# Peptides against a protein of PDB entry 4KTY, part 83

Target 1, 266 residues: chain A of PDB entry 4KTY
Amino acid sequence: YVLNDIGVIFYGEVNDIKTRSWSYGQFEDGILDTCLYVMDRAQMDLSGRGNPIKVSRVGSAMVNAKDDEGVLVGSWDNIYAYGVPPSAWTGSVDILLEYRSSENPVRYGQCWVFAGVFNTFLRCLGIPARIVTNYFSAHDNDANLQMDIFLEEDGNVNSKLTKDSVWNYHCWNEAWMTRPDLPVGFGGWQAVDSTPQENSDGMYRCGPASVQAIKHGHVCFQFDAPFVFAEVNSDLIYITAKKDGTHVVENVDATHIGKLIVTKQI

## One batch from the design tools (peptide; made by RFdiffusion4, then SolubleMPNN)

Design b2_p16_1_s4 (from b2_p16_1, 12 letters changed)
Fold by OpenDDE base, seed 2:
Structure b2_p16_1_s4 (fold): chain B 266 residues (1-266), chain A 16 residues (1-16)
Amino acid sequence: as target 1 above (266 residues)
Amino acid sequence: MPQHVLDLNEILKKHK
């Protein structure tokens, strides 16, 4: 989880799982310096740099360009004319070195690119890390732990009212650490996500969220456990919004979100 | 394959 400099990232669809190679390159020249530079850009206090909780949270924020001119600019609209298409990247090294050289966010990334670069960052700093792919990954935007799908009277989705969304797949990271800030038993793998999805206490970041806590429904534990929980375990709530303003729950589907969560063990 | 947001209407269709 620390020594492997080449990995495999799962993507595609649940019924058509695909893999892509990714070179993490955490031992390549300049990468450690770049990781330190990232923390410098974040103005991270030196005393916190030895704390994997703080480091992973800062990394979550800084691997994306939102808020703080971090490493990667995301793009999901198939317009990549002013940078490198996300699919063209083969590893973290070029991205990180470009960031260090230019001192400007690198274009462009999607979830696996964010996860790849974040994985390098974590591993480079001695934090065991792996990439996790979730198929049918929910994006709960109002932190109510469910996917609210509003329906028109004709039964079709009201896209205007429906703010929550589902990714075909989404990649994030799990980082191994103790969690002395949590009750006993909630250390180990912690979900962290650098893909900019939701604001967390003032900036686009996510985690560390205890995987064990999430697994056992302890979503009250810091950080961002409700969001991560929703990504993998949201029920689809189909709601008809009546003209009188009332909401009627038409159906509940607990089977669609988080159909498969995949990670490479080595 | 790019990451993309699913069409919820398609999910709805499968649900019904």
Scores: peptide ipSAE 0.546, ipTM 0.913, DockQ to the pose 0.886
Fold by OpenDDE base, seed 3:
Structure b2_p16_1_s4 (fold): chain B 266 residues (1-266), chain A 16 residues (1-16)
Amino acid sequence: as target 1 above (266 residues)
Amino acid sequence: MPQHVLDLNEILKKHK
């Protein structure tokens, strides 16, 4: 989980799972220096750099460009005229070295690019890490642990009222660490996500969230456990917006989100 | 394959 510098990332659809190779290159020249530079840009205290909880949280924030001029700019509109299309990247090294050289965010990334770069960052700093892919990954926008799908009276989705969304797939990272800040048993794999999705206490970041805690329905523990829980276990709530402004729950689907979560085992 | 937001109408159609 630390020494392997080449990996496989799962993507595609749940019924058509695909894999792509990704070169992490955590041992390549300049990569460690760049990871240190990233933490410098984040103005991370030296005392915190030995704490994987703090490091992974900072990395989650800094691998995306939002808030802090971090590493990668995301783009999902199929317009990549001012940079490199996300699909053109084959590894983390070029991205990180470009960031270090230009000192400006690199364009562009999507979830697997963010996850790939973040995986390099974690492994480079000695934190065991892996990439996980969730198919039908929910994006809860209001922290209510459910996907609110608003419908017109004709039964079609009201896109104006519907703020939550579902990714066909989403990649994030799991980092291995102890969690002395949590109850016993909630160490081990921690979900961390550098793809900018939601604001977490003032910054676009996510985690570390205890995978064990989430699996057992404990979403009260830091960091961002409710969001991660929602990504993999949100109910789809179909709500009809009546003409008079009232909302009526028409149906609930508890089986659609998080149909499959996969990761490469070493 | 790019990551993309699913069409919720399609999800709804499959749900019914």
Scores: peptide ipSAE 0.541, ipTM 0.911, DockQ to the pose 0.885
Fold by OpenDDE base, seed 5:
Structure b2_p16_1_s4 (fold): chain B 266 residues (1-266), chain A 16 residues (1-16)
Amino acid sequence: as target 1 above (266 residues)
Amino acid sequence: MPQHVLDLNEILKKHK
């Protein structure tokens, strides 16, 4: 989880799973220096740099450009002017070295690019890390642990009222660490995500969230456990919005989100 | 293959 410098990232559709190679390059010249530079740009205290909880949380914020002029600018509109299309990247090294040289965010990334760069960052700093791909990954934007799908009276989706969304797939990272800030048993793998999705206490970041806690339904633990839980376990709630302003729950689907979660074993 | 948001109407059709 630390020594491997080449990995495999899963993507595509649940019925058409695909893999792509990704070069992490955590041992390449200038990469460790760049990771330290990232923490410098984040103005991270020296005392915190030895704490994987703080490092992974800062990394989740700084690998994306939002808020803090971090490493990568995301783009999902298939328009990549003045940059590199996300699919053109083959590894983390070129991205990190460009960031270090230009001192400006690099364009462009999507989830696997964010996860790839973040994986390099974590491994470079001695934190065991892996990439996880979730198919039918929910994006709950109001932290209610549900995927609320509003319907018109004719049965079609009301796109104006429906704010939540579902990715065909989404990649994030798991980092291995102890969690002395949590009750016993919730250390180990922690979900962390650098793809800018939701604001977490003032910044676009996510985690570390205890995988064990989420697995057992304990979403009250820091950080961002409700959001990560919703990505993999949220129910689809179909709600009909009546003309009189009332809402009626028509159906609940507890099986659609998080149909498949894949990670490479090392 | 790019990451993209699913069409919720398609999901709805499969649910029914």
Scores: peptide ipSAE 0.548, ipTM 0.912, DockQ to the pose 0.884
Fold by OpenDDE base, seed 4:
Structure b2_p16_1_s4 (fold): chain B 266 residues (1-266), chain A 16 residues (1-16)
Amino acid sequence: as target 1 above (266 residues)
Amino acid sequence: MPQHVLDLNEILKKHK
């Protein structure tokens, strides 16, 4: 998970799983230097650069442009003026080298682009990393571990009240590290996500969150375990918003989110 | 294929 410079990223739909190749290029000229530059831009102290917990968290923040003029600008509206469409990228090298050269965020990325670049960043710095794809990936934006779907009395979704969303698929990374800051057993793979989705203690970043902790429902551990848990295991809560302002839970679907999580085998 | 937010109305229809 460090030496392989070409990968496969899963995408598409759960009933139509697709794969795309991605060139990580962690050994290409200038890439390691760019990764160091990223940490410099983050003003990361030297003492923390050897700590995979700190590095992965900083990388999570810096691979996206939000907050800190990081590497990639996301776009999901199918309008990619003044940049490259996310689907046009085939690897991390061009993105990282452009960032280093221009010293400005690169346009544009979506989840697999963020994950691809982040994977390069992690691997360059000696952190074993892989990309995972989650189909029917929830975006819980109020940290209640649920997908709250508000319905009008006519049965249609109330888009104004419904703030949570579901991605057809979402890609993020898992990074291998020990977690001395967590109880024994919660080291190993850690979920980290550079796609800007939610603010985490002041910045758009996510993780590292212990995969083992999440698997066993332990969401109390740093970092961002509740959010990652919700991505893969949120219940869909259908709530009818009555005209009188009351809310009634009509249905609960515990089977819709996280239909399939795919990654390379260990 | 781009990543996109699912139409919750479509999900709702399938749920029913």
Scores: peptide ipSAE 0.537, ipTM 0.908, DockQ to the pose 0.882

Design b2_p16_2_s1 (from b2_p16_2, 8 letters changed)
Fold by OpenDDE base, seed 2:
Structure b2_p16_2_s1 (fold): chain B 266 residues (1-266), chain A 16 residues (1-16)
Amino acid sequence: as target 1 above (266 residues)
Amino acid sequence: SAKNQAIANAITKGEA
């Protein structure tokens, strides 16, 4: 998980799974230097740079440009006039080298671009890492572990009231490490995500969250376990907002979110 | 169905 410099990222729809090649290029000239530069820009102390927990958390923050002028600017509005469309990238090398050269955030990325660059960052620093794709991935923005979908009486979504959202697919990373800060048994794969989705204690970052903790519903463990749990296991709550201001739960779907989670085996 | 439409309206599409 650290030696392979070319990968495959899954995307598309659950009933029409697609793959795209991605060159991680962790051994290419200037890439290690750039990864060290990223940690320098984060003002990460030297003592923490040997700790995969701290490194992966800093990486999740710095691969996105929010808060700290990190590597990638996200854009989902289909207007990419001031940079490169997310779909045009084929690997991490050009992005990281541009960031190092310009010392400014690179435009533009979406989830697989964030995950690709983050995967390079982790592998370059000796952390085993892989990209995970979750189909029907929830974005819980109020930390209630459910997706509240508000409906008009005609069945259409009330966009004003509905703040939560679902991605047709979302890519993030899993990094392998021990977790001495958690109880025994919760080391191994840790979910980390550099796509800017929610604020985590002051900045857009996510993880490391123990996959074992998520699997067994231990959402009290650091970091961001409730958010990651919600991404893969939220119930969809369909609520009709009545004209009189009352809310009626029309349906609960406990099977839709996290319908398929896939990753490449090496 | 109304449910399918509601789901579709709540889904954000990533670029292909």
Scores: peptide ipSAE 0.076, ipTM 0.738, DockQ to the pose 0.467
Fold by OpenDDE base, seed 1:
Structure b2_p16_2_s1 (fold): chain B 266 residues (1-266), chain A 16 residues (1-16)
Amino acid sequence: as target 1 above (266 residues)
Amino acid sequence: SAKNQAIANAITKGEA
């Protein structure tokens, strides 16, 4: 979780799981320097740099370009005309070195690219980290712990009535650390995510959220536990939008989200 | 990745 410089990232569909190799390159020339530079750009004080809680939270913010001119610009519009398509990246090294050289955000990334670069960042700084892939990953936009799906009376989806969405798959990171700020037992793996999905106290960042706490239904602990919980455990709420403007819950599916969570064990 | 593709597939397959 620290020494491996090449990894495997799972993607695709739950019934057609695919893998891609990713070179983390945490030992390559200039990479550690770039990770320190990232923390400098975040104006992180020296005392905080020894705290994996603070480091992972700052990393989740800085690996994406939003708010703070961080490392990667996300794009999902399939244009990618002014940069590198997300699928063309094979590792973290070129991205991080370009960021350090240009001092400008690098285009473009999607979830596995964010997760790959973030994994390098964490491992460079001595934080054990791994990439996690969640199939049927919910994106709860209104923090209600459910995935709202609006249907027309004819059964067709009306995507204009909600900002909630479901990824066929989503990649984020788990980082190993103690959590003295949480009750006993909630240390260990912490979910952190650098893909810009939702605002967390003024910045696009996510975590660290205790995996153990989430597994036991505790969403009251910092950071962003409700959002991470929703990614893996949201109920699908099918709502029919009537012509008269009323909404009727037609069905609830508690089994669809988080069908499979996969991570490399090495 | 494809956002909302999972929803579309679920509806098409009758999982709604």
Scores: peptide ipSAE 0.016, ipTM 0.575, DockQ to the pose 0.096
Fold by OpenDDE base, seed 4:
Structure b2_p16_2_s1 (fold): chain B 266 residues (1-266), chain A 16 residues (1-16)
Amino acid sequence: as target 1 above (266 residues)
Amino acid sequence: SAKNQAIANAITKGEA
């Protein structure tokens, strides 16, 4: 989880699983220096740099460009005229070195790119880390622990009534650490996500959230456990928006989200 | 079915 500099990222559809190679390059020249530079740009105190909880949280914020001029600019509109299309990246090295050289956010990334760069960052700093792919990953935008799908009376989806969405797949990271700030048993793998999805206490960041806690339905623990829980276990709520403005729950699907979670043993 | 259509329409591609 620390020494392997080449990985495989799972993506695609649950019934058509695909893989792509990703070069983490944590041992290549300039990469560790860049990771330290990232923490410098975050103005991270030296005392915090030895704490994997703080480091992973800062990393989740800084790998994306939002808020803090971090590493990667996300784009999902299939218009990448001012940079590199997300699919063109094959590893973290070029991205990190460009960031260090230009001192400006690099364009563009999507979830697997964010996860790849974040994985490099964590491993460079001695934190065991892996990429996790969740198929049918919910994006709970309004923090209600459910995925709202609004339907018109004719059964067509009305995407304007909610910002909730389901990714066909989503990639994030798990980092291994102790959690002395949590009850005993909730250390180990912690979910962290650098893809800018939701604001967490003022910044686009996510985690560390205890995987064990989430697995057992404990969403009260820092950080961002409700959001991560929703990604893997949200119920789909189908709501018909009536012409009179009333909402009627037509169906609840508790089996669709988080249909498959895949990670690589390193 | 309406459910299948809703699911399909709700899915956002996570890749360009």
Scores: peptide ipSAE 0.089, ipTM 0.734, DockQ to the pose 0.511
Fold by OpenDDE base, seed 3:
Structure b2_p16_2_s1 (fold): chain B 266 residues (1-266), chain A 16 residues (1-16)
Amino acid sequence: as target 1 above (266 residues)
Amino acid sequence: SAKNQAIANAITKGEA
């Protein structure tokens, strides 16, 4: 989880799981310097750079360009005219070196690109890390731990009211660390996510969230545990918004989200 | 937003 510089990222669909190779290149020339530069751009205090909790949280913010001119600009609208299409990347090295050279965000990334670069960042700094792929991954937009799907009376989705969304798949990272800031037993793997999804206390970042805590339904622990929990365990709530302003729950699907979670073990 | 699509309408798809 630290020494491997080449990995496999899972993507695709639940019924058609695909893999792609990704070169992390944490030992390549200039990569460590770039990771240090990223922390410099984040204005991270030197005393905190040895703390994997702080480092992973800063990394989750800085690997995306939002808020802080971080590493990667995301694009999901099939418009990649002003950069490199996300699928064209094969590893982290070119992205990080471009960022260091240009000192401007690199275009473009999607979840596996964010996860790949973030994995390099973590491993480069000696933090054991792996990429996790969640199929049917929820994006809770209003922090209520459920997917609210609003329907018109005709059964069509009301896009104005429906703010929550579901990824066919989503990639994020798990980083291994102790969590002395949490109760005993909640160390180990921590979910961290650099794909910009939701604002967390003023920045697009996510984690570290204790995987063990989430597995046991504990969402009260820092950081962003409710959001990560929702990604893997949200109910789909279909609500009809009637013309009279009333809302009626039509259906609840508790099985769709988080149908399969995959990570490379070796 | 292409990123924010409800499952009832469409799933947000990665390029891969």
Scores: peptide ipSAE 0.079, ipTM 0.641, DockQ to the pose 0.260; fails the geometry check

Design b2_p16_2_s2 (from b2_p16_2, 9 letters changed)
Fold by OpenDDE base, seed 3:
Structure b2_p16_2_s2 (fold): chain B 266 residues (1-266), chain A 16 residues (1-16)
Amino acid sequence: as target 1 above (266 residues)
Amino acid sequence: SAKNQAIANSIMKGEA
């Protein structure tokens, strides 16, 4: 999880799982320097740079460009003017070196690109890390731990009312560390996510969230455990918005989100 | 988009 510089990222659909090779290149020239530069841009103090909890949280913020002119600009509208389409990237090295050279965010990324670059960042700094793909991944926008899907009377989605969303797949990272700030047993793999999804205490970042805590339904532990829990275990609530303003719950689906979670084991 | 398709698929499954 640290020594491998080439990996496989799972993507596609749950019924048609695909794999993409990704070169992490954590040992390539200039990459460690770039990772240190990223922490410099984050104004991370030297004392915190040895703490994987702080490093992974800073990394989750800095791998995305939001808030802090971090590494990658996300784009999901299939219009990638003035940059590289997310699908064209094959590894982290070119992205990180471009960031270091230009000192400006690199265009463009989507979840697997964010996860790939973040994986390089973590591994480069000696933090065991892997990429996780969640099929039917929830994005809770209003922090209620459920997916509220509002429908018009004709059955179409009311995009104005529906703020929550579901990814066909989403990639994030798990980083291995002790969690002395949490109860015993909640160390080990920690979910961290650099894809900009929701604001966490003022910045687009996510984690580290204890995987063990989440698996046992504990969402009270830092950081961002409720959001990560919702990504893998949200109920879909289908609500019809009537013309008279009445909301009627039509259906509840407790099985759709987190249909399959995949990671490469080595 | 792929994201929107996922939502649509979720709705279809939920309503079925």
Scores: peptide ipSAE 0.017, ipTM 0.582, DockQ to the pose 0.096; fails the geometry check
Fold by OpenDDE base, seed 1:
Structure b2_p16_2_s2 (fold): chain B 266 residues (1-266), chain A 16 residues (1-16)
Amino acid sequence: as target 1 above (266 residues)
Amino acid sequence: SAKNQAIANSIMKGEA
């Protein structure tokens, strides 16, 4: 989780799982220097740079370009005319070195690119890290721990009534650390995500959220546990939007989200 | 099923 410089990222569909190779390159020339540069750009105090909680949270914010001119610009519009298509990247090295050289955000990334670069960042700084892929990953936009699906009376989906969405797959990271700020037993793997999905206290960032806490239904602990919980365990709420403007809950599915969570073994 | 179709229509797809 620290020494491996080449990895495998799972993607695709739950019934058609695919893998891609990713070169983390944490030992390549200039990469550690670039990771330190990222923390410098974040104006991270030196006293915090030895704390994996602070480092992983800063990394979560800085690997995406939002808010702080961080490393990667996300794009999902399938145009990518002013940069490199997300699928063209094969590793973290070129991205990080371009960022260091240009001092501008690199275009473009999607979840596995963010996760790949973030994995390099964590490993460079001595934090054990791995990439996790969640199939049917919910994006809860209104923090209600539900994935709202609105249906017209004819049964068609009305996507205009909610900003909630589901990814066929989503990749994020787990970082290993102690959590002295949490109750005993909630250290170990912490979910962190650099893909810009939701604002967390003023920045597009996510985590560290205790995996153990989330597995046991505890979402009251910092950071962003409700959001991560929703990604893997949201109930699908089917709501019929009536012509008169009323909303009726027709069905609840508690089994669909987070159908499969995959990570590479040691 | 109708539910499965509704879900399928609401799912965002990452780049392959």
Scores: peptide ipSAE 0.091, ipTM 0.756, DockQ to the pose 0.487
Fold by OpenDDE base, seed 4:
Structure b2_p16_2_s2 (fold): chain B 266 residues (1-266), chain A 16 residues (1-16)
Amino acid sequence: as target 1 above (266 residues)
Amino acid sequence: SAKNQAIANSIMKGEA
């Protein structure tokens, strides 16, 4: 989880699982310097740089460009003008070195690119980390712990009535650390996510959220446990929007989200 | 089914 500089990232569909190689390159020339530079750009207090809780949270914010001119600009529009398509990246090294050299956000990333770069950042700083892929991953935009799917009376989806969405797959990271700020038993793997999805107390970041806490339904613990819980365990709520403005819950599916969560053990 | 179609329409797909 620290020494391996090449990994495999799972993606695709739950019924057609795909893998891609990713070079983390945490030992390559200039990468550690770049990780330190990232924390410098974040204006991270020196006293906090030895705390994996603070480091992982800062990394979550800084691997994406939002708010703080961090490492990667996300794009999902299949245009990718003025940059590199997300699928063209094969590892973290070129991205991090470009960021360090240009001192400007690198274009472009999607979830596995964010997760790959974030994995390098964590491992480079001695934090055990792995990439996790969740198939049918919910994006709860309104923090209600459910995935709202609005339907017109004819049964067609109305995507304008909610910003909730489901990724066919989503990648994030788990980082290993103690959590003295949480009750005993909630240390270990912590979910952290650098893909800019939701604002967390003022900036686009996510985690660390205790995997054990989430697994047992505890969403009251810092950080961002409700959001991570929703990613893996949201109910799908199918709501028909009537012409008269009324909303009718037509169906609830508690089995679709988080259909498969995959990570490697080495 | 209508349910399956609704799911399909709500899914965002990342790059391959």
Scores: peptide ipSAE 0.124, ipTM 0.761, DockQ to the pose 0.471
Fold by OpenDDE base, seed 5:
Structure b2_p16_2_s2 (fold): chain B 266 residues (1-266), chain A 16 residues (1-16)
Amino acid sequence: as target 1 above (266 residues)
Amino acid sequence: SAKNQAIANSIMKGEA
């Protein structure tokens, strides 16, 4: 989880699982310097840099470009006109070195790219880390722990009313650390996510959220446990928006989200 | 495809 510099990332569909190799390159020349530079750009004090909780949280913010001119610009519009398409990246090294050299966000990333770069960042700084892929991953937009899917009377999704979404897959990271800020037993693997999805106390960041806490439904624990919980365990609420303005709950699906969560243990 | 896509297609197929 620290020494391996090449990994495998799962993606695709739950019924058509795909894998891609990713070179983390945490020991390559300039990578540690770049990770330190990232923390410098985040204006982390020296004392905080020794705390994996702070480091992972800052990393989750800084690996994405939002808010702070961090490492990667996300794009899902399938254009990618002003950079490298996400699928063209094969590892973290080129991205991090470009960021360090240009001092500008690198274009472009999607979840596995964010996760790959973030994994390098964590491992480079001595934090055991792995990439996790969640199939049918929920994106809860309003922190209500459910996915509200609004339908027109014709059965089509009402995109105006539907703010929540479900990804066919999503990649994030788990980082190993103690959590003295939480009750005993909630250390270990912590979910952290650098893909810009939701604002967390003023920044696009996510985690660290205790995996154990989430498994036991303790969504009150910092950081961003409700969001991570929702990613893996949201109910889908299908609501028909009637022409008269009324809403009718037509179906609840408690089995759709988080059908498969995988990580390469290598 | 490596592109991350929303499961809009499944919902539109009436899998409600």
Scores: peptide ipSAE 0.050, ipTM 0.683, DockQ to the pose 0.080

